# Peptides against a protein of PDB entry 6IDX: the designs that were tried, part 294

Target 1, 380 residues: chain A of PDB entry 6IDX
Amino acid sequence: KELAKLSADVTFATEFINMDGIIVLTRLVESGTKLLSHYSEMLAFTLTAFLELMDHGIVSWDMVSITFIKQIAGYVSQPMVDVSILQRSLAILESMVLNSQSLYQKIAEEITVGQLISHLQVSNQEIQTYAIALINALFLKAPEDKRQDMANAFAQKHLRSIILNHVIRGNRPIKTEMAHQLYVLQVLTFNLLEERMMTKMDPNDQAQRDIIFELRRIAFDAESDPSNAPGSGTEKRKAMYTKDYKMLGFTNHINPAMDFTQTPPGMLALDNMLYLAKVHQDTYIRIVLENSSREDKHECPFGRSAIELTKMLCEILQVGELPNEGRNDYHPMFFTHDRAFEELFGICIQLLNKTWKEMRATAEDFNKVMQVVREQITRA

## One batch from the design tools (peptide; made by RFdiffusion4, then SolubleMPNN)

Design b2_p26_8_s3 (from b2_p26_8, 16 letters changed)
Fold by OpenDDE base, seed 4:
Structure b2_p26_8_s3 (fold): chain B 380 residues (1-380), chain A 26 residues (1-26)
Amino acid sequence: as target 1 above (380 residues)
Amino acid sequence: SMKKEREEKREEAIKKQAERLKKARK
């Protein structure tokens, strides 16, 4: 206990480290000897002293043995561990993950996302905070090729719904540190969209062109009897599609693929449009047909609006920016759905369409409508 | 390289989170 307090002092820490004091503390953890009187209390103070000593940055985290890591990971994986030991063990693992790539690799093999999620299903907000912090550390340190797999594991393990029900909708106020960890998780998840946001459409890629054709099909062929025989000449078919792409509100009616060559938002806008068309088909068809039937110059160009809205949402949500240590602004909506960005797009495109009608906007008012919509989204 | 710049920014963010963690324990 006194050692844990004194370990916060840099002078004491330096002398204690010079006497191999950290090595003695690590060996106490490695031994696992439960036979001592007050073992749990002694262990909790040992782990506190270890953290305080390591925080001085005098000793590298890479000095830690695999046996020590396994003992600490064991305290996180065991269901009947003292809360004080669990809290310190989570904090040690987070520190190891953040400060050492070699320790990250070892910890990522020893601990599952499911074990960390189990610590979110408790009433103790400190334990919940350290569990999310460790998830965030693992996600932040993950190689680029493994980040999507980790996000898929979060969806499979219902991480968002567990956070929503046990943390956000809990009977306790959200502390500043928990709010920061929720913000970090949000930012790291939205950064998975960066690749698609920066991917230009290839106008010659047939598979990507088939997605645009599918948007046309969903909007216009779902209500039309399939009996219109494919036999009208290739020119009439091209002219028909040019009209359909105009009604969809693309800027380039001849080759809508050209509208997706600008990055941001690149292919991410097409992903949002396709998600809306497949998951919210009635909403998509209604928005498209309502504007396609207008001859009064007050038509809201869906394709153009979807692209610019996707770009705006990327700007508002800071897609591609890394977590800031000073921020704690998370969106509860992010935890309501696994595809929260696409769902937010679906809400915002309806808001845009409504605002366009209310303003009696024309194509010349497009930027003014977008500014009003931005203000509405940022106030919500 | 844009990739290298993103990796450097990521390492800076990791360092800032590690420093935040030290402050949150005090």
Scores: peptide ipSAE 0.423, ipTM 0.910, DockQ to the pose 0.816
Fold by OpenDDE base, seed 2:
Structure b2_p26_8_s3 (fold): chain B 380 residues (1-380), chain A 26 residues (1-26)
Amino acid sequence: as target 1 above (380 residues)
Amino acid sequence: SMKKEREEKREEAIKKQAERLKKARK
């Protein structure tokens, strides 16, 4: 206990480290010997002293043995560990992950997302916070090629719903540290959209064009009696598509693919439109048809609106920006759905369409409508 | 390259989170 307290002092820490004191502490953990009286209390203070000593940055985190890592990981993976040991073990693992790439690799092999999620299903907010912090550390340190796999594992293990039910909807106020960890998780997850946001559509890619054709099909052919076989003439078919793309509210009625060549939001806007059309088909069809049947100048251009809204949402959510150490602002909505960005888009496009109608907007009012919608989204 | 710049920004974010963690324990 006194060692743990004194280990926070840099002078004491320097002298103690010079006496190989930290090596003695690591060997105590490595031994795993539970035969000592008050072992749990002794171990909790040992782990505290170890953390405080390592926080001075005098000793590299790479000094720890694989046996030490396995013991610490063992305390996190075992179902019946003292809460004080578990808390310190999570904090040690987070520190190891953040401070060393070699330790990250070893820890990522020893600990599963499922084990960390089990520590969210408890009433102790400190344990929950350290568990999310370690998840965030692993996610932050993950190689680019592994980040999507990790996000898929979060969806598969219901991480968001567990956080929502056990943390956000818990009977306890969310502390600043937990709010920060929720913010970090949100930011790191939305940053997976950056690639799509910066991907230009290739107007020559047939698979990408087929998505635009699918948007047209869902909007216009889903309710149309198949008896209106598109007339056999290729030119009549092209002219028909140009009319349909105008009704969809694309800026380029001849080649809508050109509207997705701007980055941001690039292909992410098309992904949102396709998600809306497939998952919220009735909402999509309603928005498109309500505007396509208007011969008046008050039609809301869906395609243009969807693109600019996607860009606006990326700006509001700071897609591509890394987590700031001082922020704690998270959106509870992010934890309600695995496709929270696309769901937010679906809500906001309805808000945009409503606001357009209420303002009796024309195409000239487009930027003014977008400004009003931005203010509505940022105040909610 | 944009990739290298993103990696450098990520390393800086990792460092800041590690520094924050040290402060949160004090």
Scores: peptide ipSAE 0.427, ipTM 0.911, DockQ to the pose 0.799
Fold by OpenDDE base, seed 5:
Structure b2_p26_8_s3 (fold): chain B 380 residues (1-380), chain A 26 residues (1-26)
Amino acid sequence: as target 1 above (380 residues)
Amino acid sequence: SMKKEREEKREEAIKKQAERLKKARK
């Protein structure tokens, strides 16, 4: 207890470290010796002292043994551990993950997302905070190739719904630190969209062009009787598609693929459009057909609107920006759906279409409509 | 180059989170 308090002092810490004191603390944890009187209390103070000492940055985190990591991970994986030990163990693991790539690799092998999620299903907000903080540390430290796998694991383990039900909709006010960790998780998850946001469409890629063709098919062929024989000549078919792409509101209605060559939002806009068309088909068809039937110059160009809205949402949500240590602003909506960005797009495209009608906008008013929609989204 | 710059920014963010964690315990 006294050691844990004194370990916060840099002068004491320096002398204690020079006396190999930190090695003694690590060995106490490694031994796992439950035979000591007041073991749990002693262990909690040992872990506190260890953290305080390591925070001085005098000793590298890489000095930590695999046995120590396994003991700490053991305290996190065991269901009946003292809350004080669990809290400190989570904090140690977070510190290890953040401060050492070698320790990250070892911890990522020893701990599962499912084990950390179990610590969210408790009434203790501090334990919940440290569990999310460790998830965030693992996600932040993960190699680029593993980040999508982690996000898939979050969906498979229902991380968002568990956070929503046990943290956000909990009977307790969310503390600043929990709000920060929720913000970090949001930012890191939306950063998975950065690759698609920065991917240009290849206008010569037939598979990508087939997605645009599928958008046309869903909008216009879903109501057409299957009797329209495939036999209309290739030229009539091209002319028909040019009309359909104009009705879809693409800027380049001859070659809509050109509208997706600008980054941001690149292919991410096409992903959002395809998601809307497949998951919210009735909403998609309604928006497209309502605007395609208008000849009064008050048509809302869906394709152009979807692209610029995707770009605007990326700007609002700061897609590609890393988490700031001072921010704690998270969107509860992010935790309502695994594909929260695409769902937000689906809400916002309806808002845009409504706002366009209310303003009686024309193509010349496009930027004004987008500015009003931006203000509406940012205030919500 | 852009990939390297993103990884450098990520390393900086990791460092900032590590420093935040130290401050939150004091």
Scores: peptide ipSAE 0.433, ipTM 0.913, DockQ to the pose 0.763
Fold by OpenDDE base, seed 1:
Structure b2_p26_8_s3 (fold): chain B 380 residues (1-380), chain A 26 residues (1-26)
Amino acid sequence: as target 1 above (380 residues)
Amino acid sequence: SMKKEREEKREEAIKKQAERLKKARK
């Protein structure tokens, strides 16, 4: 107990470290000896002293043994651990993950997302905060090739719904630190969209062109058996497609693929359009047909609107920007769906379509409509 | 490269989160 208090002092910490005192603390944890009177209290103070000593930055985190990591991970995985030990164990793991690449690798092997999610299903907000903070640390330190796997694990383990029900919809105010961790999780998840946002469509890639053709099929041939999708058409069919791509509101009616060569939003706009068309088919068809049947110059160009809206949402949500330590602004909507960006796009494209009608806009008013829609989105 | 710049920014963000964690415990 006194050691835990004194460990906050840099002079004491320096002398204690010079006497190999930190090695003694690590060995106490490694031993796992539950036979001592007041073991839980002693362990809680040991872990406190260890954190305070390590925070001075005198000793490298790489000094930590695999046995120590396994003991700390054991305290996080065991259901009947003292809350004080659990809290400090989560904080130690977060510190290890952030400060050492070698420790990150070892911890990522020992701890599952499911174990961390179990600590969200509690009444203690501090435990919930440390659990999300550790998830965020693991997600932040993950190699590029593993970040999508982690996001898929979050969806599979219902992380968002658990956060929504146990944290956001809880009967208690969200503290600033929890709000920051929710913000960080949002930012890191939306940054998975950066690659698609910066991917140009290849106008010569047939598979990418087939997605645009599928958008046309869903809008105009929704009752047609996909088996009768007629192959690469005659000149009459190309002319028909040009008309359909005009009705879809693409800027390039001859080759809509050219509209997706601009980055941002690149292929991410096409992903959003395809998601809307498949998941919210009735909404998609309604928006397209309502504007394709107009001949009064008040048509809302869906294709152009979808591209510019995707770009706008990327700007508003700061897609590609890393989390700022000073921010704590999160969107509760992010925790309502696993595909929250695409769902937000689906809401915002309906808002855009409504705003276009209310303004009695023409193609010349496009930028004015987008400004009004931006203001509506940023006030919500 | 743009990839290298993104990884450098990520390392900076990691460092900032590590420093935030130290401050939040004091």
Scores: peptide ipSAE 0.424, ipTM 0.910, DockQ to the pose 0.832

Design b2_p26_8_s4 (from b2_p26_8, 17 letters changed)
Fold by OpenDDE base, seed 3:
Structure b2_p26_8_s4 (fold): chain B 380 residues (1-380), chain A 26 residues (1-26)
Amino acid sequence: as target 1 above (380 residues)
Amino acid sequence: MEKERRKKEREEAIERFARRLRESRR
C-alpha cells in the first residue's frame, strides 16, 4: 500500500526502478502464489504500484514477460476475480496495448472482445470505463487486416446495445473518463468510413452509374404513371436523363458520376444518397420534387448539397483522424443505430433543405447556407 | 415486440438529435 502511494512520486519511482524494484513486482504477479494471507489486497497494491511506476515512462512496456501478460489476461478472463484486481488488470492491458505493438499481438491472442463485453454488464462504471478503454486500445492498435474484424465486433448490435443500456442509459451520471472512452469509440467507428470517403467513383463503372440511375428512378419514376415511359430514342433518353440529373441538383448534368470523383467525400456521398432514397424514400422524394418543380431560382440542388454535406459531416466527425485526448463529446444516437452516419446525413440534409428555404437562397448563396448549416450541426 | 421497441427507441434518439440540431439555430 505504501509502495503504491510512493510510486506516484517520480523521485521515488526513479530510485525504486534503479533498484530493480519493478522486476520484483512483475515476479510477484508471475508467481501466482495464492498462499499468502491477504493475497488479493497485496496483489491489488502490487498492480497499482506497477502501473504508477510504468506511468513515469522510465521503463519500456516491452520489459514484461509473456507469463506476466498471461496472468493479467487471466484476471480479466476469469469470472470470479476481485473487482480491485480486475480494474487494475484492465488498465495494465490497456497501457500494454497502447504502448507496444508486440504486446498488442500477445494480448489479442489471450483476450477476446466477448470477454470484455461481460465487464460492461456490471454496475461499476470504473470497470466499464477500463473495459471500453481496452476495447478502444485494441481497435486503435489492430492491423488493417484485423481492423475489419474489430469493426464487425463493434458493428455487432450486441456491443452497442450493452453500451447503450448499461452505460449511457445507466442510472448514474457519466463521468468524464467514460465520456472520453465513448467519444474515442465513436471516432474509431467513424474512421471505418474513411475507405468509402476516399474511394473515387469510376465514371466508366456501369454498376456505379446504375446507382445514380436508381436515384433518378426513385425520385421521378416511382410517382410517374408508367404511361410516361421515356420515348424509345437513345438521344431523347440521354436528353431526358440530363434534365432529370439537373433536377436532382448534380453539378454535372451530363455525367453525374463526375461529381463523385472528388475525394473526400467520394463514394460515401453516393452511399448516403442511396440510403436516404431506399430507407427514407418519402423524405427523399419530397426533397427532390419540391426543389425540382421550382422555377424561382430558389431551388436547393440536392445532389451538390448531399455531396458537400457528406464532406462537411466527415470533417465534423473527424473521419480519418485520431481521437483527441481532450475531447469527451459523444452522441447516444451513434450507439442506437447500425447506420448512424447515414441517419445523421438524413437529418442534416433535411436541415440543409429547410435552411435553404428560410434564407431564400439561390445557387450563389450555396457556401453561406453551408456555413450556417455547419454552425447549426456543431452547436447541437 | 423487442424489435419494435428498439426501432422506436432509435427513432426517438434520432428525433432528439434532430431537435437539438434545430434548437442550436436558435
Scores: peptide ipSAE 0.006, ipTM 0.369, DockQ to the pose 0.018; fails the geometry check
Fold by OpenDDE base, seed 2:
Structure b2_p26_8_s4 (fold): chain B 380 residues (1-380), chain A 26 residues (1-26)
Amino acid sequence: as target 1 above (380 residues)
Amino acid sequence: MEKERRKKEREEAIERFARRLRESRR
């Protein structure tokens, strides 16, 4: 207890470290000797002293043994652990993950997101905060190949549902620390869109071109069987498609794939359009057909609007930016849906289409409409 | 000042999205 208090002092910490004090503390954890009277209290103070000593940055986190990591991970994975030990164990794991990529790899083998989810279902907001903090640390430090797996684990309706129901909709006021961790998790989730935002469409990729053709099919051939392969069109069919791509509001009516070569928003715009067309088909068809039947020059170019709106949403949401330590502004709605960005796009494209009509806009007013829509998206 | 303005604009933007998402579900 006294050691844990004194360990916060840098002078004491330096002297204690010089006396191999940290090594003694790590060995106490590694021994796992549950036979001592007051073991839980002793262990809680040992872990506190260890954290306080390591926070001075005098000793590298890489000094910890695999046995130490397994013991700490064991305290997080066991269902009946003292809350004080659990809190400190989560904090130690978070610090290890944040400070060392080598320790991240070892911890990612010993602990699952599923085990951390169990700590979100408790009534203790401090435990919940440390559990989310560790999830965020694992997410942040995950290599690109594993980041998608972490994303998929977060995209698991289960984690979001638990956060929504047990944390956000809990009967307790959300503390600043929890609000920060929810903000971080939200930012890290939107950063998964960065890859798609920066992915250019390949105009020569037939599979990507088939997605654009599917957008045309859904809009204009709702009753036609997809069995007519898009590639074998006669010159008359190609000319017909050019008309359809014009009605869809693409800038390049001949080759709409060229509209998705600009990054940002790249392929993310196509993902949003396809999501709208498949998940909100009636809304998509309505928006397209209302504008395709107009001869009054007041047609809203859906394709161009969808691309520029996707770019605007990425700018507003700061997609690709790292979380800021001073921020705690999280949005409960992003925990309500797995494809929250695409749903946001679907709402905002309807707003854009409405605003275009209300303004009686023409193609010359496009930038003015986008400015008004930006203001509506940022003020409302 | 500019960071706080952007923070507030983002907070406001997302509160609106939340409101519209609630309205679209009604």
Scores: peptide ipSAE 0.006, ipTM 0.378, DockQ to the pose 0.027; fails the geometry check
Fold by OpenDDE base, seed 5:
Structure b2_p26_8_s4 (fold): chain B 380 residues (1-380), chain A 26 residues (1-26)
Amino acid sequence: as target 1 above (380 residues)
Amino acid sequence: MEKERRKKEREEAIERFARRLRESRR
């Protein structure tokens, strides 16, 4: 206990480290010897002293043994660990993950996000905070190939539902530290959109063109009886598609694929449009047909609007930017759905379409409508 | 080249962020 308190002092820490004191603490953890009276209390103070000593930044985190890592990971994975040991173990693992890519690799082999979910189901907000902090650290340090797996784990109804029900809708006020960790988790989740946001459409890729064709099919062929015989010549089909792509509100009516060559938002806009068309088909068809039937120059161009809205949402959500240490503004809505960005797009595109109608906008007012919509989204 | 550059810049940014997180706990 006294050692743990004194370890917060840099002068004491320096001298204790110079005497190999930190090595002694690591060996105490590694030994796992339950033979000592008050082992749990002693271990809790040992872990406290270890954290306080390491926080001075005098010793590299890479000094820790694999046995030490396994012991600490063991305290996090075991269901019947003292809360004080669990809290410190989560904090140690977080610090290890943040400080060393080598330690991240070792820890990622010993623990899973699934094991950390159990620590979110408790009433102790400090445990919940450190559990999310460790998830965030693992997410942050994950190599590119594993980040999508971490995102999928977050998108899993289980982790999201647990955070929503036990943290956000918990019976306790959310502290600043927890709010920060929720913010970090959101930012890290949205940063996965960066790849799609920066992916240009290839106008020669038939599979990508087929998605645009599917958008046309869902909008215009879903209501049309199959009786329009496939027999009209290739030129009439091209002319028909050009008209349909104009009605869809693409800027390039001849080759809509060209509208997705700008990054941002690149292919992410097409992903949002396809999601809307498949998951919210009635909303999609309504938005397209309401504007395609207008000959009064007050038509809202869906394709252009969807692209610019996707770009705007990426700007508002700071997609591709790292979390800021001073921010704690999280959006509970992003924990309500696994495809939260696409659902947000679906809400915002309806808001845009409504605002366009209310403003009696024309194509010349497009930027003004987008500015009003930006203000509406940022105030919500 | 550009994808690798962005990857490296992100890794460096992650290291800076991780450093600042450590400093904010002091």
Scores: peptide ipSAE 0.027, ipTM 0.643, DockQ to the pose 0.388
Fold by OpenDDE base, seed 4:
Structure b2_p26_8_s4 (fold): chain B 380 residues (1-380), chain A 26 residues (1-26)
Amino acid sequence: as target 1 above (380 residues)
Amino acid sequence: MEKERRKKEREEAIERFARRLRESRR
């Protein structure tokens, strides 16, 4: 207990570390010797002293043994561990993951996100905070091949539902530390969109062109049986498609694929449009047809608007940026849906279309409409 | 080359972030 208090002092910590004191603490944890009177209390103070000593940054986290990691991971994985030990163990694992990629690899083998979810289903907000912090650390340090798996695990209705129901809608006010961890989790999840945001459409990729054609089909041919394979388009069919792409509000009516070559938002805009068209088909068709049936200069160009809105949402949500330490602003809506970005896009595109009508905008007013919509989104 | 550069820049950014997180806990 005294050691844990003294370990916060850098002068004491330096001297204690120089005397190999930290090695003695690690060996106490490694031994797992439950034979000592007041073992749980002693262990909690040992872990506290260890954290305080390591926070001085004098000793590398890579000095810890695999046995130490397994003991700490064991305290997180066992259901009957003292709350004080669990809290310190979560904090140690978080620090290990953040400070060393080699320790991340070892910890990721010993602990699953599923085990950490169980620590969110408790009334103790400190345990919940450290559990989310460890999830965030694992997410941040995940290699590219595992990031999508972590994303899918987060997209699992279960983790989001538990965070929503036990943390956000909990009977206790959210502390600043928890709000920060929720913000970090949100940012890390939106950063998964970065790849699509930075992916240029290849105008020669037939599969990508087929998506644009599907957008046209859903908007204009919704009653036509999909069995009419697009046979070799006669010049009349190409001219028809050019008219349809104009009605869809693409800038390049001849080759709409060219509108998706700019990054950001690249292919992410096309993903949002396709999601809207498939999941919210009635909304999509309404927006397109309301503007396509206008022969007045007041048509809202859906395609152009969708692209620029996607770019704007990426800017507002800081897609591709790492989380900032001083921020604690999170959107509860992000935890309500697995496709929260695309749902946000679907809300915002309706807002844009409404704002365009209310302003009686023309194509010359496009940037002004986008500015008004930006202000509306950032105030919500 | 460009994908590898972006990967390296991201790894370096993550390391900088992790370092700052340690400094903010002091």
Scores: peptide ipSAE 0.042, ipTM 0.671, DockQ to the pose 0.335

